# Designs tried in a protein design run: peptides against a protein of PDB entry 6GMG. Part 51

Target 1, 331 residues: chain A of PDB entry 6GMG
Amino acid sequence: DSDDRVTPPAEPLDRMPDPYRPSYGRAETVVNNYIRKWQQVYSHRDGRKQQMTEEQREWLSYGCVGVTWVNSGQYPTNRLAFASFDEDRFKNELKNGRPRSGETRAEFEGRVAKESFDEEKGFQRAREVASVMNRALENAHDESAYLDNLKKELANGNDALRNEDARSPFYSALRNTPSFKERNGGNHDPSRMKAVIYSKHFWSGQDRSSSADKRKYGDPDAFRPAPGTGLVDMSRDRNIPRSPTSPGEGFVNFDYGWFGAQTEADADKTVWTHGNHYHAPNGSLGAMHVYESKFRNWSEGYSDFDRGAYVITFIPKSWNTAPDKVKQGWP

## One batch from the design tools (peptide; aimed at target 1 D3)

Design b2_p15_8_s4 (made by RFdiffusion4, then SolubleMPNN; from b2_p15_8, 7 letters changed)
Fold by OpenDDE base, seed 3:
Structure b2_p15_8_s4 (fold): chain B 331 residues (1-331), chain A 15 residues (1-15)
Amino acid sequence: as target 1 above (331 residues)
Amino acid sequence: SNADLINKYGQEALS
């Protein structure tokens, strides 16, 4: 029950974290200890270490989304999302493949669709776009300059994003970022902002008007990226979990992983930070745990989800929630 | 609702 959610208590600013524990190739710790790490490593504003505020601790307490929330400074809107889908692979597998033993046709099609997404290529696309945006942000002191730079960069690269509408999430993302408008944030100066990335795992079969099979096994046609741009229309993502395929089965509505702005070129070496559930130390779920996972662990996902998207948002450069290098665990 | 903001079944599915 969501009523069991508790805001973690404040941690002294200078309290060092306890060592993280290994968990299936990940670094894992309880949320209170993550707060300690966050204060030491990620809390800096204009180079000054900050105690995590009560508001930030409350955001964090919501679980996986809380990690992204506290580090991005806003609840994820997921409007600027990218993925990679191999249409040819999908068609070929549907044509030439066959259901496994005991697998229904709908289950087969859902699985084939899921497997036709490439998480690494999706992530690469997001990083590519983030890089373009960061170049456009440089030396742009108003939104008009940023947009002009962005269009020039896209034209130079012959990127299909140059054809997006001015009202698209791609062009409106910066102006719709609260921290961009904040006096102590961007202060309406694009050059004070940088692009950051997080990932969302979710279920494709969210249309309640569709067949039960799609809700149970996935909608093969849902949440595909647009050709050329890689943009995913996330408007139909309403945080509806997968429908049970057997009595008593339940699925999680989403998972979020925070990447930020790491510069590690090897995707496999990047670190993704995420939580398991909302913080309920006195409830059935227990205390929230935070995981720092390598890309392999993150991108693998869970059976709860058949879609992964990589989302771009913005934070002030003065924040240290998205450093160039992220160290897994503690120490 | 707050339920929409949380992964309620995280412990069961993500542990």
Scores: peptide ipSAE 0.032, ipTM 0.726, DockQ to the pose 0.113
OpenDDE base, seeds 1, 2, 4, 5: peptide ipSAE 0.027, 0.028, 0.032, 0.030; ipTM 0.702, 0.692, 0.719, 0.708

## One batch from the design tools (peptide; aimed at target 1 D3 H277 L285)

Design b2_p16_3 (made by RFdiffusion4)
Pose (drawn by RFdiffusion4):
Structure b2_p16_3 (pose): chain A 331 residues (1-331), chain P 16 residues (1-16)
Amino acid sequence: as target 1 above (331 residues)
Amino acid sequence: SDYLAKRRTYIGERNL
């Protein structure tokens, strides 16, 4: 009867996954089967396939956060985040629009703020920033050389990110990556690391001391990107879900999607990996399923979340959890 | 399809 979280069993390294295909832009498989796929195409350490460890299987079983947790080797901090927001559209639609049939002004403002975000440009911004970071660490063998290379290209590119504080989440992103300091990971050598991207969907009204309206309909001033840099301050994100509008209405607090470092130029052709919930085949929610969605399917989101953040972190180059290509389903 | 639908129902019922 227990809806307790269970860890999926170990899968032999030779066991191939059952076949599955995408339908209308999304493919799903039970977590036990995804582990088989992951071991075949994502588990490589210096080109050698690996079995998903007991610890990794435990991390993965937690739901949508599990895929990102496993692929990055760290529980996501969301410290370095980017988004796009049309300030002019937001200000214009507030002073020119009107609430629809059946909206409070708090609900109208919350929705307009939600629709003013552009997740394609937000992902695009994280893409170009991650590319600058990767070029900065290509031949840099110490952090100092990496930071010099990073600032040089940002200044020449007139990127407002050049003026970020030395201890900001942006400039400290590499040094604060645990695998960067590990001897078997980056070993304090930026050239052994790679920038990767994952996404987080979440709710804007997370201040418990705020009005109920913001908790139920959103806070338009929350989690807006800074101008010029596009950085989103994620420090006030506390994994608090949207409050219900009527009794019995349940919301999920967040969703994580793993992009990695795919080379596909078409943002709409990129694949994003995420789970539905934690693993509980003997319980109420059932077994965890891993979803592989095209970008538009991922960025469609749900009413649970009115905010999207595209996050940059680093993994060692020796890993294969962020390959150049990601294929939906199997084979 | 909405893969969160069942989960939302579950959370809502637990809150009650």

Design b2_p16_3_s1 (made by RFdiffusion4, then SolubleMPNN; from b2_p16_3, 9 letters changed)
Fold by OpenDDE base, seed 4:
Structure b2_p16_3_s1 (fold): chain B 331 residues (1-331), chain A 16 residues (1-16)
Amino acid sequence: as target 1 above (331 residues)
Amino acid sequence: MDPYAKVREYLGKKAL
C-alpha cells in the first residue's frame, strides 16, 4: 500500500557511495546509496555540489517516476512525446501472419502492434528534436527569439514539426517549464536552458469504454505517433495498468527512465536510470532500488507495457542532472 | 494503488 512510502533520510554531502552491484547487465543500488552518488555527481548547481533536499528526497521516494522527477525538477507531464511505428510492418504482419498456438486474435493483434514500435528509432527521433531545440536555444535571450530560431531550424531540415500549431506542446514546452521562469534557473532566458530526454513505458489499452480484449491484450490503434513528426498524443494516458488475463495476475501502471542529455552516439551504450518501486523500507515491498541500465535493458521493458514514449523537457544548463557522460554504477 | 508510484517487486531478480 502507498501508505508504506517513506522519504529516505538525508545523506551527508561528502559521503561517498558504496559500490553498486551488477544485476543482469545493470548496475543496482539501494535508494540511499543513489542519493550519495547523486550528491557527488548530479547535484551540482553552478558547479557546486548540493545536498539533496527533503523535497527532492520526497520526489525520489516515488520510485521510477521519482528518479525522473528529481533530475528534471518537475513531475513528468509527458506532453512532448515521440515514438516510431512501422505501419508497413504492422499491416504486413496482420495480413500474412497468424496467431501462435493458443493465442487469441486480440492477443495476436496487440502483440503485432507492440512489435511494430521501434524503440531505437523513437529514441533517435527524440534526440534529433532535442538537438534542434538546443540549437534554437543557443544565443536566444527571449522566447520570441527561441521560437524564431526553432522555426528556422525546422525549415532548414524540412521537418514536419514546422507545421505544428503555435499552441502545440512542441512550441509551448519551454514557456511551460517552471525552471525556465525561476530566477536561479533560466530566468526567462532560453540560452540558459537545455533540452533533456526521459522515457515512459505504459499500457495502450486504457480506454474503459473499449473491449475487455483491448484492455487485456492492448489497443493496436492507441498511442501511435503522428506521421512525419513522430509526436504521440499522450492525453489519453491516465496511468491505467494492463488488465489481468488470469486470476491473481497484476500489472504495474508505468515505468520511467532518465536519460538526460548524454552525447554518446551509440544508443546501445547510453545509460538509463530508473527505480523499481516506491520506497517502503518497513513495508512488504522493501527499500527502493535504483538501476542504471543500458539502452538494451531499458528498451526491452516488461509485459506490463506495450508502449514506449521518449519525452523532451528542459532544465537549466547550470544543473548537472543531465551531464554529457553518465558512468554506470560506482565506482 | 498510488497513481504516482510504480509497484514492482522483482526487477532486480529477473533477467531481461
Scores: peptide ipSAE 0.030, ipTM 0.729, DockQ to the pose 0.086
OpenDDE base, seeds 1, 2, 3, 5: peptide ipSAE 0.027, 0.027, 0.028, 0.027; ipTM 0.720, 0.719, 0.703, 0.715; seeds 1, 3 fail the geometry check

Design b2_p16_3_s2 (made by RFdiffusion4, then SolubleMPNN; from b2_p16_3, 8 letters changed)
Fold by OpenDDE base, seed 3:
Structure b2_p16_3_s2 (fold): chain B 331 residues (1-331), chain A 16 residues (1-16)
Amino acid sequence: as target 1 above (331 residues)
Amino acid sequence: MDPYAKVRKYLGEKAL
């Protein structure tokens, strides 16, 4: 029950983390120990360590989304999302492929659609766009200057994003970031902000008006990126989990992974931070654990999900929640 | 219990 969620206690500012544990190629620790690491490594505002506030600890306690929440400073809105989908592969496999033994047509189509997404290319697209945005931010001291710079950068690269509407999540994302407007954040100065990335895994078959097969096995046509831009319309994502395919089967609503602003060019070497579930130390789920995974481990996902999106948001440059380099585990 | 069992909490959309 959601009633079992507990806010982790405060950790002393100077308390060092205990060593992380290896777990299937990941580094894993209990949430309280992650708070200790976070205070030592990620908590800095204007170069000064901060104790994780009660509010931040409460955000963190919500699980995987809590990791993204505490590091981004806001609950994920997922409005500026990117993915990569191989339409030719999808069409070819549907035409020439065959269902596996015991696989229904709906299962086959859902699987083929899932396999037609390229997580690495989706991530690279988000990084490309974040880089363009960061260049547009660098010397812009008001939103108008930022938008002008952004349009120029997109024009120079002949990027299809230049054709997006002015009210598109792409152009409105900075304006809609609370920390941009905060006095101790961006203070309405784009040059004080930087683009950051997180990822969401979710289920495509969320439409209640669709067939039961789509809800069970995926909707092959849902949450595809727009050609040229890579933008995914996330407006229909209502955090509805996959429908059970058998009695007693249950699926999770989503997973979130925090990347931030790592500069590592090799996607396989990037570190993704995520949680397993909400913190319930006295409940059946137990204490929340935090994982630091390499991209391969993150992008593999779970059978609960058939979509991955890479989302751009913004944080103040004065925050250290998105450093250039992330070290996996402790020490 | 599977340590990788995932239960997520949705708090709804916050108006910006």
Scores: peptide ipSAE 0.036, ipTM 0.722, DockQ to the pose 0.138
OpenDDE base, seeds 1, 2, 4, 5: peptide ipSAE 0.032, 0.029, 0.034, 0.033; ipTM 0.720, 0.709, 0.728, 0.733; seed 1 fails the geometry check

Design b2_p16_4 (made by RFdiffusion4)
Pose (drawn by RFdiffusion4):
Structure b2_p16_4 (pose): chain A 331 residues (1-331), chain P 16 residues (1-16)
Amino acid sequence: as target 1 above (331 residues)
Amino acid sequence: SDDLDMYMDTNRAKAS
């Protein structure tokens, strides 16, 4: 009867996954089966396949956060985040539009703010920034050389990110990555690391001392990207879900999708990996399923979330959780 | 811990 979280059992390294295919842009499989796929194509350490450890299986069993947690080796902090927001469209649709049949002004403003974000450009911005970071750390063997290389390209590229504080989430992203300091990871050598990207969908109205309207319909001024840099201040994100509008209406508080470091130029052809909920096959929600969605399927989102952030973190190059290519389903 | 609990509770609430 218990809807308790259980950890999926260990899968032998030779056990192949059951086949599955995408349908209309998304593929899904039970977590036990995804572990088999993950061990075949994502588990490599210096090219050597590995069994998913007990700890990794535990992390994975927590739901959508589990895929990102496992692939990055750290619970996601969302410290370095990017998004795109059309300020002109937002200001124009507020002073020119009107609420639709059955909207409070607070609901109208909340929706317009939501629709003003562009998740393709937001992902595109994180893509170009991560590329700059990877070029900066290619031949840099200490952090100082990495930061010098990073600032040099940003200045020459006239990127507003050059003026970020030395201790900002941007410039401190590499040094604050635990695997960067680990002897078996980056060992304080930026050349042994790689920038990777994952996404978080979440709710904007997370201030518990704010009006109910913002908790139910969103805060338009919340989690907007800074101009020039596109950085999103995630410090006020507390994993608080959207408040219900009627009794019995439940919302999920966030969703994480793993992109990694795919080389595909078509943002619409990129695959994003995420789970539906925690693993509980003996309980109410049932077993965790891992979803592999095309970008547009991922970025479609849900009414639960009115905000999207594309986050950059680092993993060691010796890992294979962010390969150049990601294939939906199996084989 | 609290964040994960909150996440699990939100899934339960939605499934209700």

Design b2_p16_4_s1 (made by RFdiffusion4, then SolubleMPNN; from b2_p16_4, 11 letters changed)
Fold by OpenDDE base, seed 5:
Structure b2_p16_4_s1 (fold): chain B 331 residues (1-331), chain A 16 residues (1-16)
Amino acid sequence: as target 1 above (331 residues)
Amino acid sequence: SAELEQAYQSHLAKAA
C-alpha cells in the first residue's frame, strides 16, 4: 500500500554507482543506486556535485513521477502538454475498418484512437516548441522581454501558438515555475532558465459522467491536441486509471518519463528515465527501480494507457538534471 | 497536499 512508501537513505557523495542491469533494451537499477548516479552526473549546481537532499529523495520515492519531480524541481503540473493526432487516419479507420474478432465497437474505437496518436511526432512538436522557447529565453532578462522574443520567434515560424492567449499555459508557464523565481534559480531572469521535456502516459476515459465503455476502452475524443498548436488540454486529467474490463483486472494511474534537454537529434536514441513504483522496500511492491529507456521502449507504453503527452517545463541552466547528453546505464 | 496524494498513486511496475 501507499503507506509503505519509504524515503531512500542518503548516499555518500563520493559513492559510485553499481553497474546497471540491462533489461529489454533498458538499463535498470534500484533507486538507491540511481541516487548514486544522480549525484555523480545530474546533481551539479553551478558545476558542483551535490548530495541529493532529503526532500529530493522523498520526491524521488514516489516512483515514476518522482523521477520527473526530482529532476524538474517541482511536482508535474502537466499544463503545457503536446501531442500529435492523425485525424484523417482516425476517421478513415473508423469508417473503413472493423472490429477484430471478439472486439466490441467501443473497444475498436478506443484502439483506433490510441493508434491515431503519433508519439514521435508529439515528442518532436514538444522539442520544436522547447527550442523556440530556449531561443526566446537566451537573451531575455525579464519576463516581458521573454514574451516579446517568444512572440517574434513564433511569428517568424508562422506558428499557431502565436495566437494563444497571454494567460494560456504556453505564455504563463515560465512565470508559474517556482525555480524561475528562486534566488538560486532563475532569480526572475529568463536567460538563466531553459525549457525541458517530460512525458506522461495516462488513460483517456476519465470522465465519470461518460459511458462505462469509454472508461473501459478509452474515450476517442478525449485529450486530443488542438490543430496547429499541438496543445493538449490536460485539465481533465485527474489521474484516474482505466476501468477494469474483466473481474480482477486492475490498471495503474499514470507513467512519467524524464527526457530533459537532450540534444540527440535521433529520437530513437534519446534516453528516458522513469520509475516502476513508489519505494516500498519493506512492502509488497518492494524497492523502487529506475529505468533508463530508449524512446522506443518508453513510447511503447502499456495497456494501462492510451494517451501520451509531452510536457514542457523549465529549470535553471545551473542545474545539470537535463544535460545535453544522457548516457544509458552505468558505467 | 493534493499533489502528494496523487503521487501516492504512482504506477506499478510493468514488464518491459
Scores: peptide ipSAE 0.041, ipTM 0.783, DockQ to the pose 0.283
OpenDDE base, seeds 1, 2, 3, 4: peptide ipSAE 0.039, 0.028, 0.040, 0.028; ipTM 0.764, 0.694, 0.773, 0.708

Design b2_p16_4_s2 (made by RFdiffusion4, then SolubleMPNN; from b2_p16_4, 12 letters changed)
Fold by OpenDDE base, seed 1:
Order: sequence, then C-alpha cells, then structure tokens
Structure b2_p16_4_s2 (fold): chain B 331 residues (1-331), chain A 16 residues (1-16)
Amino acid sequence: as target 1 above (331 residues)
Amino acid sequence: SEELERAYQSYLDKAK
C-alpha cells in the first residue's frame, strides 16, 4: 500500500554505517544505513560533509527512482537517453529463428527485439557522449561558449550528434537543469557542472492504441535508438507497466540505477546504486533497501522490462554524489 | 504530479 510510505529519520552526521559486503556482485543494506553511508561518502558540498536533509530523505524514500533523485538533485526527466540496437541481428533472427515451444509469434518477436538491444554498447555510447560534454563544459563560462565547444568537439569526432537541432534535448539539457542555475550549484557557469549517467528499465508496449499482444509481449519497433546518434525518443514513455499475460500476474512500472561519473574503464566493474521499493517500515512491503550492484547485476534487469536506456544529466562539480570511484558495501 | 504518484506506487520486490 503506497499510503504506507514513510520518510526515513535523520541520521547523525558522524554515525558510521553498519558493515555490509557484496554477495554475488550485489551489496544490500537498509535505507537508514545507506543514509549513513551517503553522509560519509557522497554528501560533500565543496568538500564538507552534509547531513541528508529532510527533503532529500523524502526523495530517497520513493524507492528505485529515489536513489537517482537524491544523487542527481532532481526527479529524472529521461530526455537525453541512449541505447544500442542490432538491426541485423533482429532481422536475421526474425527470418531464420522460430518461436519456442508454447511461444506465440508476438511473444517471439518481442523477445527477439529485447535480445537485440546491447546494454553494454548502450552504456558505452552514453559514456562517450558524457565525455564529449565534459570536455565542452571544462572551459565554458556561459551557455553560448558551452554550445560552441560542444559543436566543435562533435565535429572533430565526426559524431552524428552535431546534426541535432539546437532545441534537441542534447543541446538543451544543461539549461534545463535546475542545479545549473542555482547559486550554490552551477551559478550559470557550465565549467562548474559535470555530466552524469543513470539508467532506466521500462516496458516498450505502452501504446494503448496498439494491440493487446504488444502490451503483453512488447512492441518490437518502440524505443529504438536513432542510427548514428544512439538517441532514444523517450516521449512515449509514460511509466506504464507490462500488461499481465495470466491472471494474478503483475509487473512494476520502472527501475532506475545510478552510475554517476565513475571512471572505471571496464563496464563490468562499474557499480550501480538502486532501491527495491518505497520505504514502508510499518507496511506490507517493509523497509526500503538499497542495492549496490555490478553492471552484470544491473543490466540483467527483470521480465517486467524489455528496454534499457542510459540517460545523461548534470550535477555541480561541488557535489560528491558522483565520485570517480564507487565502492560496494562498508567494511 | 503523475510521475510522483507512479513512483510512489512502484516496487521491485523481486530484486531481493
């Protein structure tokens, strides 16, 4: 029951987390203990530890989206999203493959489409773009300078993003970031900001005007990245969950994972932070837990979702919510 | 907002 959501209490700034360690690539702890860790590791503003505010604790309490929310400083808008889709694999499998025993044609096509996405390549594309953006930010002291730098960087790399419209989410993302405009944030200075990444898992079959089969088994044509850029049009994502295929079956609407700005070159060694559900310590769902998962654990996803996107946003460099290295657990 | 409402109701119990 969603009415059971509770904001976790404040934790003393100097309280150390209880120890927890990764098991099979994932570390897990209760939200209260994560707050303790967050205050010790991620809370720093201009090098000073901060107690997680009541507002931030409230954001966090929303579950998987809450982790991304508290660390990015805003509710995810998902406007600048990237993915990788293997069109040749998709066509080949449709042509030469066949449905499994008991699998409908629609289910087969949905599955083949899902399997044609490459999470690692999608993540790599987002990291590539984030790096370009960070170079453009580095010496830019106004938005105009940032945009000029960005165009130059893209031209030098012969990147198809250089052809995007000025009104594209790609170019407008910075100006639409609240923390960019805040006095204690970017203060309208691009060089005070850095690009960060989070990921969203969601369902492709969200069109209510489409067939029931697409809503149940996926829409093979939905949320594909544009060739060359890797951009995904997220405008049709309305947080609609997969439709049940049998009585009693239910699916959740989305999952969010926070990556930030880790510099680990090996994707498999990167750490993704996410939550299980909203915090309901006195409800049926229980207390919220926070997971620190390796990429393998995160990218595996669930049957609830057939799409994964990697989204770029911005935070002030003065925040430590996106450090170069993220460690699982606490000693 | 609608987004907050959906987030408020979301859960991933299978993530255990």
Scores: peptide ipSAE 0.073, ipTM 0.788, DockQ to the pose 0.349
OpenDDE base, seeds 2, 3, 4, 5: peptide ipSAE 0.033, 0.055, 0.062, 0.068; ipTM 0.692, 0.777, 0.772, 0.779; seeds 3, 4 fail the geometry check

Design b2_p16_4_s3 (made by RFdiffusion4, then SolubleMPNN; from b2_p16_4, 13 letters changed)
Fold by OpenDDE base, seed 2:
Structure b2_p16_4_s3 (fold): chain B 331 residues (1-331), chain A 16 residues (1-16)
Amino acid sequence: as target 1 above (331 residues)
Amino acid sequence: SEEIEAAYQSYLDKAK
């Protein structure tokens, strides 16, 4: 029952977290303990530790999206999303491949499409773009300067993003970031902001007007990145879960993982922070748990999802929610 | 919002 969500109580600012527990190659803890870690490590604004506010605790309590929400400062809009798709692999497998025993044609096509996405390359693309944006943000004291810098950077790299419309999420993302406009945030100064990354896992077969097979096994044509840019049109993502393929089967609508702005060059060593479900300590689901996973664990995803997107947003540099280095677990 | 409601319903308690 959705009505059993509870906002975690406040944790004293000086309370140290308990040790995290290993769980399937990731570090795991209860949400209250994550709040303790967050206050010690990620809460800093202008170099000062902050107690997680009631509002932030409420955001966090919503589950997997809550971690991204509290660290990015806004509910994910997912407008600036990147992925990598191997079109040649997809076409070749469809042409020359065969369904497995007991696999329907639709199931085969959905699986082939899913397998044609490269999570690592998608993540790399997002990191590349974030780096370009960060360079453009540097020494830009108004949006016009930022945009000019961005265009120059893209031109120098011969990046297809240079051809995007001025109204594209790529160019409008900064101005549409609430923290950019806040006095204690960016204060309309791009140089006070930095690009950060989170990831969303979701289902491709969300079109209610499409075939039942697409809803069950995926829509092979949905949510593909544009060639050259890697941009994914997320406008049709309505948080609709996969349809059951058998009686009693159920799927969830999405998963979110927070990366931030880690500088670790090896993707496999990056840490992704995510939650399991909304906080319901007295309900059937129980207390919310937070996981810190390596990229391998994160990118593996679940059968609930056949798409992964890597999304860029912005936070003030004064926030410590996206440090250069993230340590897995505690201590 | 629809997004918040969707988040409320999300759970990932899966053995892996």
Scores: peptide ipSAE 0.094, ipTM 0.811, DockQ to the pose 0.373
OpenDDE base, seeds 1, 3, 4, 5: peptide ipSAE 0.090, 0.090, 0.082, 0.077; ipTM 0.801, 0.796, 0.804, 0.794; seed 3 fails the geometry check

Design b2_p16_4_s4 (made by RFdiffusion4, then SolubleMPNN; from b2_p16_4, 12 letters changed)
Fold by OpenDDE base, seed 3:
Structure b2_p16_4_s4 (fold): chain B 331 residues (1-331), chain A 16 residues (1-16)
Amino acid sequence: as target 1 above (331 residues)
Amino acid sequence: SSELEQAYQSYLDKAK
């Protein structure tokens, strides 16, 4: 089926989108129509709208990850990831709770772990850190100045991130961003960059050396955030899907949602853009569709996943892929 | 398809 992927054709720069379709509290459209919207709303470089290039259309065609890819300018590396986990709730539920009827012990533990993550708090932590980074980027004209500003901001807030190693994803994220080094991007000037956020849903039970139960029902100890910082070690995320629990059952590898740099203070009112699958108009999966969901719709996820991470990366301020306000649907 | 393409393609096909 992977051979059925097709790059969507180019859309004229002046073509307006067709109306989106409302679906379960979200707005939905086919990928070609999203390209039309993207060109009108998000394509602007230095104030001028652009036609989505063939390369960008190819990136987009990969599905949910493609939406984040096109808007962030790079394939997600997921190195600077945040989450929130309630350890006390987890321990208490394991101690005082019990498996449901027909639920195995492993299934119970996996479910309790999943439920001990707070998506809203994880998102808020990422937004908090992004704000700190944006302040550090402001008026910093080289990386050294940025890092000094960042350390000062963290010290002022008594943030545990100040104790991270200089080579950690937290401090190295900017220098490892391709668009930061590009002449028409940051041009090695931090003040030309801004922090942005996307989210990834994935499966915790990816260790093939672990028990089958963990692969089927989740690994309660995997991909937890570090206390104080909220950082999640994503190094062991290899896009391995959940193992089937019954014959014929199958799960997908991941889901990505693009937030960008919206300024809406109410998390429930923020808009997340994501795709369903790779574009296969002549294949069994069909054409790719793009969804613009509210936070509630996005954070609910699917049974395919038991982890959610909120990731920070950077884009040039001259890009309009992460505006302050995102309007759901069209018009 | 290439190994890279297989790794990066999303197979998600779910609706809420």
Scores: peptide ipSAE 0.087, ipTM 0.796, DockQ to the pose 0.235
OpenDDE base, seeds 1, 2, 4, 5: peptide ipSAE 0.074, 0.031, 0.052, 0.078; ipTM 0.790, 0.700, 0.777, 0.796; seeds 1, 2, 5 fail the geometry check

Design b2_p16_5 (made by RFdiffusion4)
Pose (drawn by RFdiffusion4):
Structure b2_p16_5 (pose): chain A 331 residues (1-331), chain P 16 residues (1-16)
Amino acid sequence: as target 1 above (331 residues)
Amino acid sequence: GSDAEKINAKNAEAAS
């Protein structure tokens, strides 16, 4: 009867996954089967396949956060985040639009703020920033050389990110990555690391001392990207879900999607990996399923979330959790 | 609903 979280059992390294295919842009498989796929195409350490460890299987079993947790080796902090927001569209649709049939002004403002975000440009911004970071760390063998290389390209590119504080989440992103300092990971050598991207969908109205309207319909001033840099201050994100509008209405508090470092230029052809909930085959929600969605399917989101952030972190180059190509389903 | 609360509780557990 227990809807307790259970850890999926170990899968032998030679066990191949059951086949599955995408339908209308999304593919799904039970977590036990995804572990088999992950071990075949994502588990490589210096080209050697590995079994998903007990610890990794435990992390994965927590739901959507599990895929990102496993692939990055760290619970996601969301410290370095980017998004795109059309300020002009937002201000114009507020002073020119009107609430629709059956909206409070708080609901109208919350929706307009939501629709003013552009997740394609947000992902595109994280893409170009991650590329600058990767070029900065290519031949840099200490952090100082990495930061010098990073500032040099940002200044020459007239990127407002050059003026970020030395201790900001941007400039400190590499040094604050645990695997960067690990002797088996980056060993304080930026050339051994790689920037990767994952996404978080979440709710804007997370201030418990705010009005109910913002908790139920969103805070338009919350989690907006700074101009020029596109940085999103994630420090006030506390994993608080959208408040219900009627009794019995449940919302999920967040969703994580793993992109990695795919080389595909078509943002719509990129694949994003995420789970539906934690693993509980003997319980109410059932077994965890891993979803592999095209970008548009991922960025469609749900009413649970009115905010999207595209996050940059680092993993060692020796890993294979962020390959150049990601294929939906199996084979 | 109860299912969303269960998911959110496990999310909170994972974050701690």

